# Peptides against a protein of PDB entry 3T7K: the designs that were tried, part 73

Target 1, 248 residues: chain A of PDB entry 3T7K
Amino acid sequence: KAEKILARFNELPNYDLKAVCTGCFHDGFNEVDIEILNQLGIKIFDNIKETDKLNCIFAPKILRTEKFLKSLSFEPLKFALKPEFIIDLLKQIHSKKDKLSQININLFDYEINGINESIISKTKLPTKVFERANIRCINLVNDIPGGVDTIGSVLKAHGIEKINVLRSKKCTFEDIIPNDVSKQENGGIFKYVLIVTKASQVKKFTKLINDRDKNETILIVEWNWCVESIFHLNVDFTSKKNVLYQKK

## One batch from the design tools (peptide; made by RFdiffusion4, then SolubleMPNN)

Design b2_p15_4_s1 (from b2_p15_4, 6 letters changed)
Fold by OpenDDE base, seed 5:
Structure b2_p15_4_s1 (fold): chain B 248 residues (1-248), chain A 15 residues (1-15)
Amino acid sequence: as target 1 above (248 residues)
Amino acid sequence: SDLKKLEEELNKLPE
């Protein structure tokens, strides 16, 4: 059926998109439309897997969803597109107007606002954002909104190797893991990196660390610190935004 | 779906 629909076109574009969707197309696509999209080189996946070599995200705007945040870790993210690309494409294909010899949809017309070439270019870097920031091991409180699994998955996609989940009410100093990164000359490595949700946790963890491991470097941040770092694909250690405690 | 709910929850996180 898809072949019959597409037969009216002399030439079919190959968009070469391997995509996930977020904030759009929750009901999916019918079988015919999936086949059409596939013939146009558009493959839409339900979930992010490294093996799929995803290069595209569909979303109506910049979102803080797991899929959107992870899309910024694609190698590279080639396109961040509005869902209207697919909508207009399928609309054109299903149109009964016999006069269209070619599909006239340019994906560049459907870029998500705020995802610029600078962001896209950074996804071509050989390293991940937290890797570049010398953050390998982090401590994450168990009461984080969104859940430790989702947050952890996003952080791992962006280069954090080890996520230690802290039970905020029961944790001791021994439960806190150091950020085990070799001292590189060019960057302040924080020995302890923690993502917390409450001021009480800051007080607790700073006390635990300072009482047992005096004079060590500590970075305690909110989740928004990570989000901002991801959206910029850069960690700005000069910014105090979303930093709850810092000891250099 | 559970996924949709999760995505919505993540977008509600404080900015």
Scores: peptide ipSAE 0.025, ipTM 0.642, DockQ to the pose 0.365
Fold by OpenDDE base, seed 1:
Structure b2_p15_4_s1 (fold): chain B 248 residues (1-248), chain A 15 residues (1-15)
Amino acid sequence: as target 1 above (248 residues)
Amino acid sequence: SDLKKLEEELNKLPE
């Protein structure tokens, strides 16, 4: 059926998209449309797997979903597109009235607002955003909204190697892991990096660390600090936004 | 779906 539908076109584009969707296409696609998309070089996956070498995200706008945040870790992310690309494409293909010999849809017309070339270019870097920031090991409180598994998965996708989950009410200093990064002479490496949800946790962890490991560097941030870093594919250590405590 | 609920929670602005 897909071949018959596409036979009316003299030339078919190859978009070379390996994509996931978020905030759109919840009901998926019918078998015919999947085959059409496949013939156009568009493969849509249900979940993110590293082995699939994904290069595209479909979303109506910038989202804080797991899929969207992880898409910025693709190697590279080639395209971040609005779902209207697929919608318009399929409409043109299914249109009987248009004796269109060619599909005239440009990917660049469907870019997600706020994902610019500067962001896309950073996904071509050989390192991840937190790797570049010298954040390898972090402490994460167990009561974080969204759950430690989801948050941890996003952080790992962006270069954090080890996530230590802290039981905020019961944890001691011995439960807090250091950020095991070789001290580069000139880099502001934080020995302790923590993601917390409450001011009480800031007070607790700062006390625990300062009492037992005096004069060490500490960075305590909100989840939003991580999100902003991901959206910019850059950690701005000069910004105090979403930083709850910092000791250099 | 549980996934949709999770996505919605992640999109919530921190109160």
Scores: peptide ipSAE 0.024, ipTM 0.633, DockQ to the pose 0.247
Fold by OpenDDE base, seed 3:
Structure b2_p15_4_s1 (fold): chain B 248 residues (1-248), chain A 15 residues (1-15)
Amino acid sequence: as target 1 above (248 residues)
Amino acid sequence: SDLKKLEEELNKLPE
């Protein structure tokens, strides 16, 4: 059926998209539309797997979903597109009125606002954002909204190797892991990196660390610090935004 | 779906 529908076109584009969707297409696509999209080089996956070499995200806007945040770790992310691309494409294909010899839809017309070429270009870098920032091991409080598994998965996708989950009420200094990175000259290395949710945790962890390991570097941030870093694919250590405590 | 709910919760986090 898809072949018959597409037979009216003399030439078919190959978009070469391997995509996931977030905040759109919750009901999926019918079998015919999936076949049509496949013939146009558009493959939509339900979940992110590294083996699929995903290069595209469909979303109505910048989202803080797991899929969206992880899409910025694709190697590379080629396109971040609005769902209207698929909608308009399928509408054009199913239209009987237009004696269209060619499909005339440009991917660049459907870019998600705020995901520009500068961001896309950074996804071509050989390193991940937190790797570049010398953050390999972090401490994450167990009461983080979204859950430690989801948050941890996003952080790992962006180059954090080890996530230590802290039981905020019961943790001691010995439960806090150091960020084991070689001291580099650029002063951007924190021995202790923590993601926390409330001010009481800042007070607790700063006390624990300062009492036992004096003069060490500490970075305590909110989840939003990580999100902003991901959205920019850069860690700005000069910014105090979403930083709850820092000791350099 | 549980996934949709999770996605919504993640988006509710302070910007």
Scores: peptide ipSAE 0.024, ipTM 0.640, DockQ to the pose 0.361
Fold by OpenDDE base, seed 2:
Structure b2_p15_4_s1 (fold): chain B 248 residues (1-248), chain A 15 residues (1-15)
Amino acid sequence: as target 1 above (248 residues)
Amino acid sequence: SDLKKLEEELNKLPE
């Protein structure tokens, strides 16, 4: 059926998209439309797997979903597109009125607002955002909204190798792991990096660290610090936004 | 779905 529908076109584009969707297409696609999209080089996956070499995200806008945040770790992310791309594409293909000899839909017309060429270009870098920032090992409190598994998965996608989950009420200094990175000549490395949710946790962890490992560098941030870093594909250590405690 | 709920919760986090 898809072949018959597409036969009216003299030339078919190959968009070469391996995509996931977030915040759109909750009901999925019918079999015919999936086949049409496949013939146009658009493959939509349900979940993110590294083996699929995903290069595209469909979303109505910038979202803080796991899929959206992880899409910025694609190697590279080629396109971040609004769902209207697919909608308009399928509409054009199913249109009986237009004797269109060719499909005339440009991917660049459907870019998600705020995901610009600068962001896309950074996804071509050989390193991940937190890797570039010398953040390899972090401490994450167990009461983090969204859950440690989801948050941890996003962080790992962006270059954090080790996530230590802290039981906020029961943890001791010995439970806190150092950020084990070799000193690079030109970058401030924080020995302890923590993501927390409450001011009381800041007080607790700063005390524990300062009492046992005096004069070490500490970075305590909110989850939003990580999100902003991901959205920019850059860690700005000059910004105090979402930083709860910093000791250089 | 559980996934949808999770996605919604993540988006509710303070900007």
Scores: peptide ipSAE 0.024, ipTM 0.640, DockQ to the pose 0.356

Design b2_p15_4_s2 (from b2_p15_4, 4 letters changed)
Fold by OpenDDE base, seed 5:
Structure b2_p15_4_s2 (fold): chain B 248 residues (1-248), chain A 15 residues (1-15)
Amino acid sequence: as target 1 above (248 residues)
Amino acid sequence: KEEEKLKEELNKLPE
């Protein structure tokens, strides 16, 4: 059926999109539309897997969803597109009135607001954002909104190798893991990196660390610190935004 | 359904 629908076009574009969707297309696509999209080089996946070599995200706007945050870790993210791209494309294809010999939909007309070429270009870097920031091992409190699995998965996609989950009410100093990175000559490395949700946790962890390891470097941040770092694909250690405690 | 719930939870985090 898709072939018959597309037969009216002399030439079909190959968009070369391997995409996931977030905040749109909750009902999915019918079989015919999936076949049409596939013939146009558009493959939509339900979940993010590294093996799929995803290069595109569909979303109505910048979102703090797992899929959106992870899309910024694609290698590279080629396109961040509004769902209207697919909608308009399918409308054009299904239109009986359009005597169009060609599909005339330009990907660049459907860019998500705020995802500019500067952000896209950073996804071509050989390293991940937290890797560049010398953050390899982090401590994450177990009461983090969104859950440790989701948050952890996003952080791992962006270069954090080890996530230690802290039971905030029961944890001791021995439960806190160091950020095990080789001292690079020019980069401030924090020995202890923690993501917390409450001021009480800051007080607890700072006390535990300072009582046992008084002279060590500590970075305690909110989840928003990570989100901002991901959206910028850069960690700004000069900013105190979303930093709850810092000891250099 | 899970994605919507996750979306809400992640977006409700204090900006």
Scores: peptide ipSAE 0.025, ipTM 0.654, DockQ to the pose 0.350; fails the geometry check
Fold by OpenDDE base, seed 3:
Structure b2_p15_4_s2 (fold): chain B 248 residues (1-248), chain A 15 residues (1-15)
Amino acid sequence: as target 1 above (248 residues)
Amino acid sequence: KEEEKLKEELNKLPE
């Protein structure tokens, strides 16, 4: 059926998209439309797997979903597109207007607002955002909204190697892991990096660390610090935004 | 619905 529908076109584009969707297409696509998209070099996956070499995200806007945040870790992310790309494409293909010799849909007309060439270019870097920031090991409180698994998965996609989950009510100093990175001359290396949810946790962890390791560097942030870093594909250590405690 | 719920959870701010 897809072949018959596409037979009216003399030439078919190859968009070369391996994509996931977030905040759109919840009902999926019918079999014919999937076949059509496949013939146009568009493959949509349900889940993110590294083996699939995903290069595209469909979303109506910048979202804080796991899929969207992870899409910024693609190597590279080639396109971040609005779902209207697929909608308009399929509409054009299913149109019975005889005079269309070519599919006239340009990917660049459907870019997600806020995902610009500067962001896309950074996805071509050989390192991940937190790797570049010398953040290898972090401490994450167990009461983090969204759950430690989801948050941890996003952080790992962006270069954090080890996530230590802290039971905030019961943890001691010995439960806090150091960020094991080599001292670099030009980078603010924090020995202890923590993501917390409450001011009480800031007080607790700062006390625990300062009482036992007084002269060490500490970075305590909220989840939004990570999100902003991901959206910019850069950690700005000059900004105090979303930083709850910092000791250099 | 699941993604929206997840989005809402991920948008929660620390107190």
Scores: peptide ipSAE 0.024, ipTM 0.633, DockQ to the pose 0.228
Fold by OpenDDE base, seed 4:
Structure b2_p15_4_s2 (fold): chain B 248 residues (1-248), chain A 15 residues (1-15)
Amino acid sequence: as target 1 above (248 residues)
Amino acid sequence: KEEEKLKEELNKLPE
C-alpha cells in the first residue's frame, strides 16, 4: 500500500532521520504511514538506544522529558523538529492532488524554537556536557522528582559516569562519594557534587562534608541546574542560578 | 500520559 501511494512521486527524498518523539504522536503511526516514513528515510523509534544512532527528536517545543533531554546527548543531534514536519509530510503524500511530482517539504522549516545551530553544533563535540564540566561522579538524593532511575539515566547520557543515590534521612558522610576527576588546571573541580531537592538536605550535606572533610570544594544544585546545563550543552559555573550551595 | 506525568515530575521544583 505504501509503495502504491508513493508511486506517484518521481523522486523520493531521503531525510535520513532516526528519531524519537516526545510530547507528540502518543498514539503512534499506522503501519502504512510507518512504511511511508521508512521509504523516506525516516525511522521512528519508541525508545532511545545508543545502538540505533538516533539523530533526531520530534517535539512541539523544548520539553523537560527524558527523551528530549537525552536527545541533546545524541552524537550528533542533527535535527530537532516539530511534529508538523511529519504531519505535513504525510498530508502531502496522502493528498489526491494529481500534480505533485515531488515532495516539497524542507525539514529546516520545522525546527523547534530554541534549538539553534549553536546547540546542534555542541552535540558534535567529542565529549558530553558534564564530562566537559569535570563532573563524573555525583550524589543524588533518593527523593528527587522523576525518580533516581530516570534522572540518573539522563545524567548518564550526558556524561556522568557514577550516580550515588543518597538516602537523605539516613545517609552519613561515608555514603557521600567524591567526584573523582583528575585536577585539570583550568577548571574548577568540585570534590563533592550533589543534586538535592530540599534546603534541609543542603544543611545536612554541607554539615556532614564540612565536619569530616574541611575545606573541600562542594557543589550542591537543584535538578534545574542540570536541565539548564543540558539545554545549553554547557555548564556555567559563573551562574548562581539553581545553585544551592557552592564552596570553591 | 506516562510521558506527561514524567514531564510534570521532572519539572517539579525542589521544596
Scores: peptide ipSAE 0.024, ipTM 0.634, DockQ to the pose 0.228
Fold by OpenDDE base, seed 2:
Structure b2_p15_4_s2 (fold): chain B 248 residues (1-248), chain A 15 residues (1-15)
Amino acid sequence: as target 1 above (248 residues)
Amino acid sequence: KEEEKLKEELNKLPE
């Protein structure tokens, strides 16, 4: 029983982690280890649900998985940790070395490379990254790798409210939705925001929009533009990286 | 395995 194993410690830390895992612990944990982790205030969930108030991600490195990308939308993400935290923790707990009166594992020693305090601090903001960027409604081509549901779910987690799926071969101008945002005085608001996969789609959509709604602002990007924005928790409109077409 | 597959798809560059 976990209680007998933990009884050797005079004081137990409470890590207060509500976590998901990605790219690690595929086989899960045994019942004893789950109980141990629970006693230490570490709860691991299989899936992301908003109601669980998740605050932690376990991953070996920065990943482009749905779970990892969504973890950056946690409110806040308190910790992004390597799986070695759990491994070392359980190893210490299961160790029969008599002299361990305390668990001496610091969460900060297990931070995922590239997820620093600057990123963590941005997860404490009251707004999401795309919300701050005045991107509320986007158009997404139906042939996007990863599928519209997964991509859409990630985008929604980061503040995009409406995702319009475009059938690239059959769509008309009337199928393209505007980005309905309040005019901010100094903010580059794009009326049309599109995520596409091919240069032919850029040509098609730019023509459709320019022919029917002349002089409107257009942003056409790759999925990688969204990913980079998520990883930085900031949209850099000065960067041309992963931007296929921009009309300010 | 499913997560790895998803990772690969999400990492795929547009053609």
Scores: peptide ipSAE 0.025, ipTM 0.643, DockQ to the pose 0.231

Design b2_p15_4_s3 (from b2_p15_4, 4 letters changed)
Fold by OpenDDE base, seed 5:
Structure b2_p15_4_s3 (fold): chain B 248 residues (1-248), chain A 15 residues (1-15)
Amino acid sequence: as target 1 above (248 residues)
Amino acid sequence: KEKEKLEKELNELPE
């Protein structure tokens, strides 16, 4: 059926998109439309897998979803597109009135607001954002909104190798893991990096660390610190925004 | 359940 629909076009574009969707297309696509999209080089996946070599995200805007945050870790993210690209494409293809010999839809007209070329270009870097920031091992409180698995998965996609989950009410100093990175000559490495949700946790962890390891570097941040770092694909250690405690 | 979780925005709980 898709072949018959597409036969009216003399030439078909190959968009070469391997995409996931977030905040759109909750009902998915019918079989014919999936086949049409596939013939145009558009493959939509339900989930993010590294093996799929995803290069595109569909979303109506910048979102704080797992899929959107992870899409910024694609290698590279080639396109961040509004769902209207697919909608307009399918409308044009299904239109009986348009004696169009060609599909005339430009990907660049459907860019997500706020995902500019500067952000896209950073996804071509050989390193991940937290890797560049010398953050390899983090401590994450177990009461984090969204859950430790989801948050942890996003953080891992962005270069954090080890996530230690802290039971905030029961944890001791021995439960806190160091950020095991080789001292590079010029970069301030924090020995202890923690993501927390409450001021009481800041007080607890700072006391535990300072009582046992008084001279060590500590970074305690909110989840929003991670989100901002991901959205910018850069960690700004000069910013105090979303930093709850810092000891250099 | 998994699909709904994937589409949820990861926001901090309002204190």
Scores: peptide ipSAE 0.276, ipTM 0.736, DockQ to the pose 0.253
Fold by OpenDDE base, seed 1:
Structure b2_p15_4_s3 (fold): chain B 248 residues (1-248), chain A 15 residues (1-15)
Amino acid sequence: as target 1 above (248 residues)
Amino acid sequence: KEKEKLEKELNELPE
């Protein structure tokens, strides 16, 4: 069926998209449309797998979904597109009225607002955002909204190697792991990095660390600190936004 | 039927 539909076009584009969708296309695509998209070089995957070499995200806007956040870790993310790209493309293909000899849909017309070339360019860097920030090992409280698995998965996609889950009510100093990064001469490495949800946790962890390991560097942040770092593909250590406690 | 877990936004700032 797809071949018959596409036969009316003299030339078919190859978009070379390996994509996931987030916040759109919840009902999926019918078999014919999937086949059409495949013939146009558009492959849509249900889940993110590193082996698939994903290069595209479809979303209506910038979202804080697992898929969207992870898409910024693609190597590279080539395109972040609105779902209207697919909608308009399929509409044009199914339209019998338009004697269109060619599919005339430009990817650049469908860019997600706020995902600019600067962001896309950073996805071509050989390192991940938290790797560049010298954040290798973090402590994550177990009561984080979204769950430690999902949050941890996003953080790992962006270069955090080890996530230590802290049982906030029962944890001791011995449960807190250091950020095991070789002291580079540039004094920007925090020995203890923690993601917390409550002010009481800040008080607890700062006390535990300061009582047992005096004068060490501590960074305690909210999840939003991580999100902002991901959205910018840069950690800004000069910003106090979403930083709950910092000791340099 | 794996209920397609409605993708949730992670810690949306209240608009």
Scores: peptide ipSAE 0.283, ipTM 0.736, DockQ to the pose 0.254
Fold by OpenDDE base, seed 4:
Structure b2_p15_4_s3 (fold): chain B 248 residues (1-248), chain A 15 residues (1-15)
Amino acid sequence: as target 1 above (248 residues)
Amino acid sequence: KEKEKLEKELNELPE
């Protein structure tokens, strides 16, 4: 059926998209449309797997979903597109109007607002955002909204190697792991990096660390600090936004 | 449903 539908076109584009969707296409696609998309070089996957070499995200806008955040870790992310690309494409293909010899849909017309070439270019870097920021090992409180697994998965996708989950009420200093990064001369390396949800946790962890490991560098941030860092594919250590405690 | 819930929760995180 897909072949018959596409037979009216003399040439078919190859978009070369390996994509996931977030905030759109919850019901998926019918078999015919999937086949059509496949013939156009558009493969849509349900889940992110590194083996699939994903290069595209479909979303209506910048979202704080796992898929969207992880898409910024693609190597590279080639396109971040609005779902209207698929909608218009399928609409054009299913159109009975005789005279369309070619599919005339440009990917660049469907870019997600706020994902510009500067962001895309950073996905071509050989390192991940937190790797570049010298953040390898973090402490994550167990009561984080979204859950430690999801948050941890996103963080790992962006170059954090080790995530230590802290039981905020029961943890001791010994439960806090250092950020084991070799001192590179030019970057402010924080020995302790923590993602917390509450001011009480800031007080607790700062006390625990300062009492046992005085004068060490500490960075305590909110999840939003990570999100902003991901959205920009850059960690801005000059910004105090979403930083709850910093000791250099 | 759990995944959607988790994704929603991530979006609902206060800025």
Scores: peptide ipSAE 0.125, ipTM 0.744, DockQ to the pose 0.325
Fold by OpenDDE base, seed 2:
Structure b2_p15_4_s3 (fold): chain B 248 residues (1-248), chain A 15 residues (1-15)
Amino acid sequence: as target 1 above (248 residues)
Amino acid sequence: KEKEKLEKELNELPE
């Protein structure tokens, strides 16, 4: 029983982690280890649900998985930790040799490389990254790798409210939705935001929009533009990286 | 054994 294993410690930490795992712990945990982790205030969930108030991600590194990308939308993400935190913790707990009166594992020693305090601090903001960028409604091509549902779910987690799926071969101008945002005075608001996969789509959509709505602002990007924006929790409109077409 | 579908990275390159 987990209680008997933990009884050797005079004081137990409460880590207060509600976590998901990605790229690690594929086999899960045994019942005893789950119970141990629960007693230490570590609860691991299989899936992301808003109701669970998740605050932690376990991953070996920055990943482009749905779970990792969505973890950066947690409110807040308190910790992004390497799986070695759990491994070392359980190892110390199961170790009979060290008459350790206390568990001496610091969460900060297990931070995922590239997820620093600057990123963590941005997850405390009341707004999402795309919301701050005035991107509310987007157009997404139906042939996007990963599928429109998964990609759309990630984008929605980061503040995109409406995702319009475009059938690239059959779409007309009337199928393209505008980015319906209130005119902020100083912010470059793009009326049309599109995520595409091919140069031919750029040519098609730019023509359709420019022929029907000549003076409007257009942003056409690759999926990597969204990923980079999520990883930085900031949209850099000065960068041309992963931007296929921009008309301010 | 439900093969836990290895979570795929969302990359632009078709695997």
Scores: peptide ipSAE 0.286, ipTM 0.741, DockQ to the pose 0.293

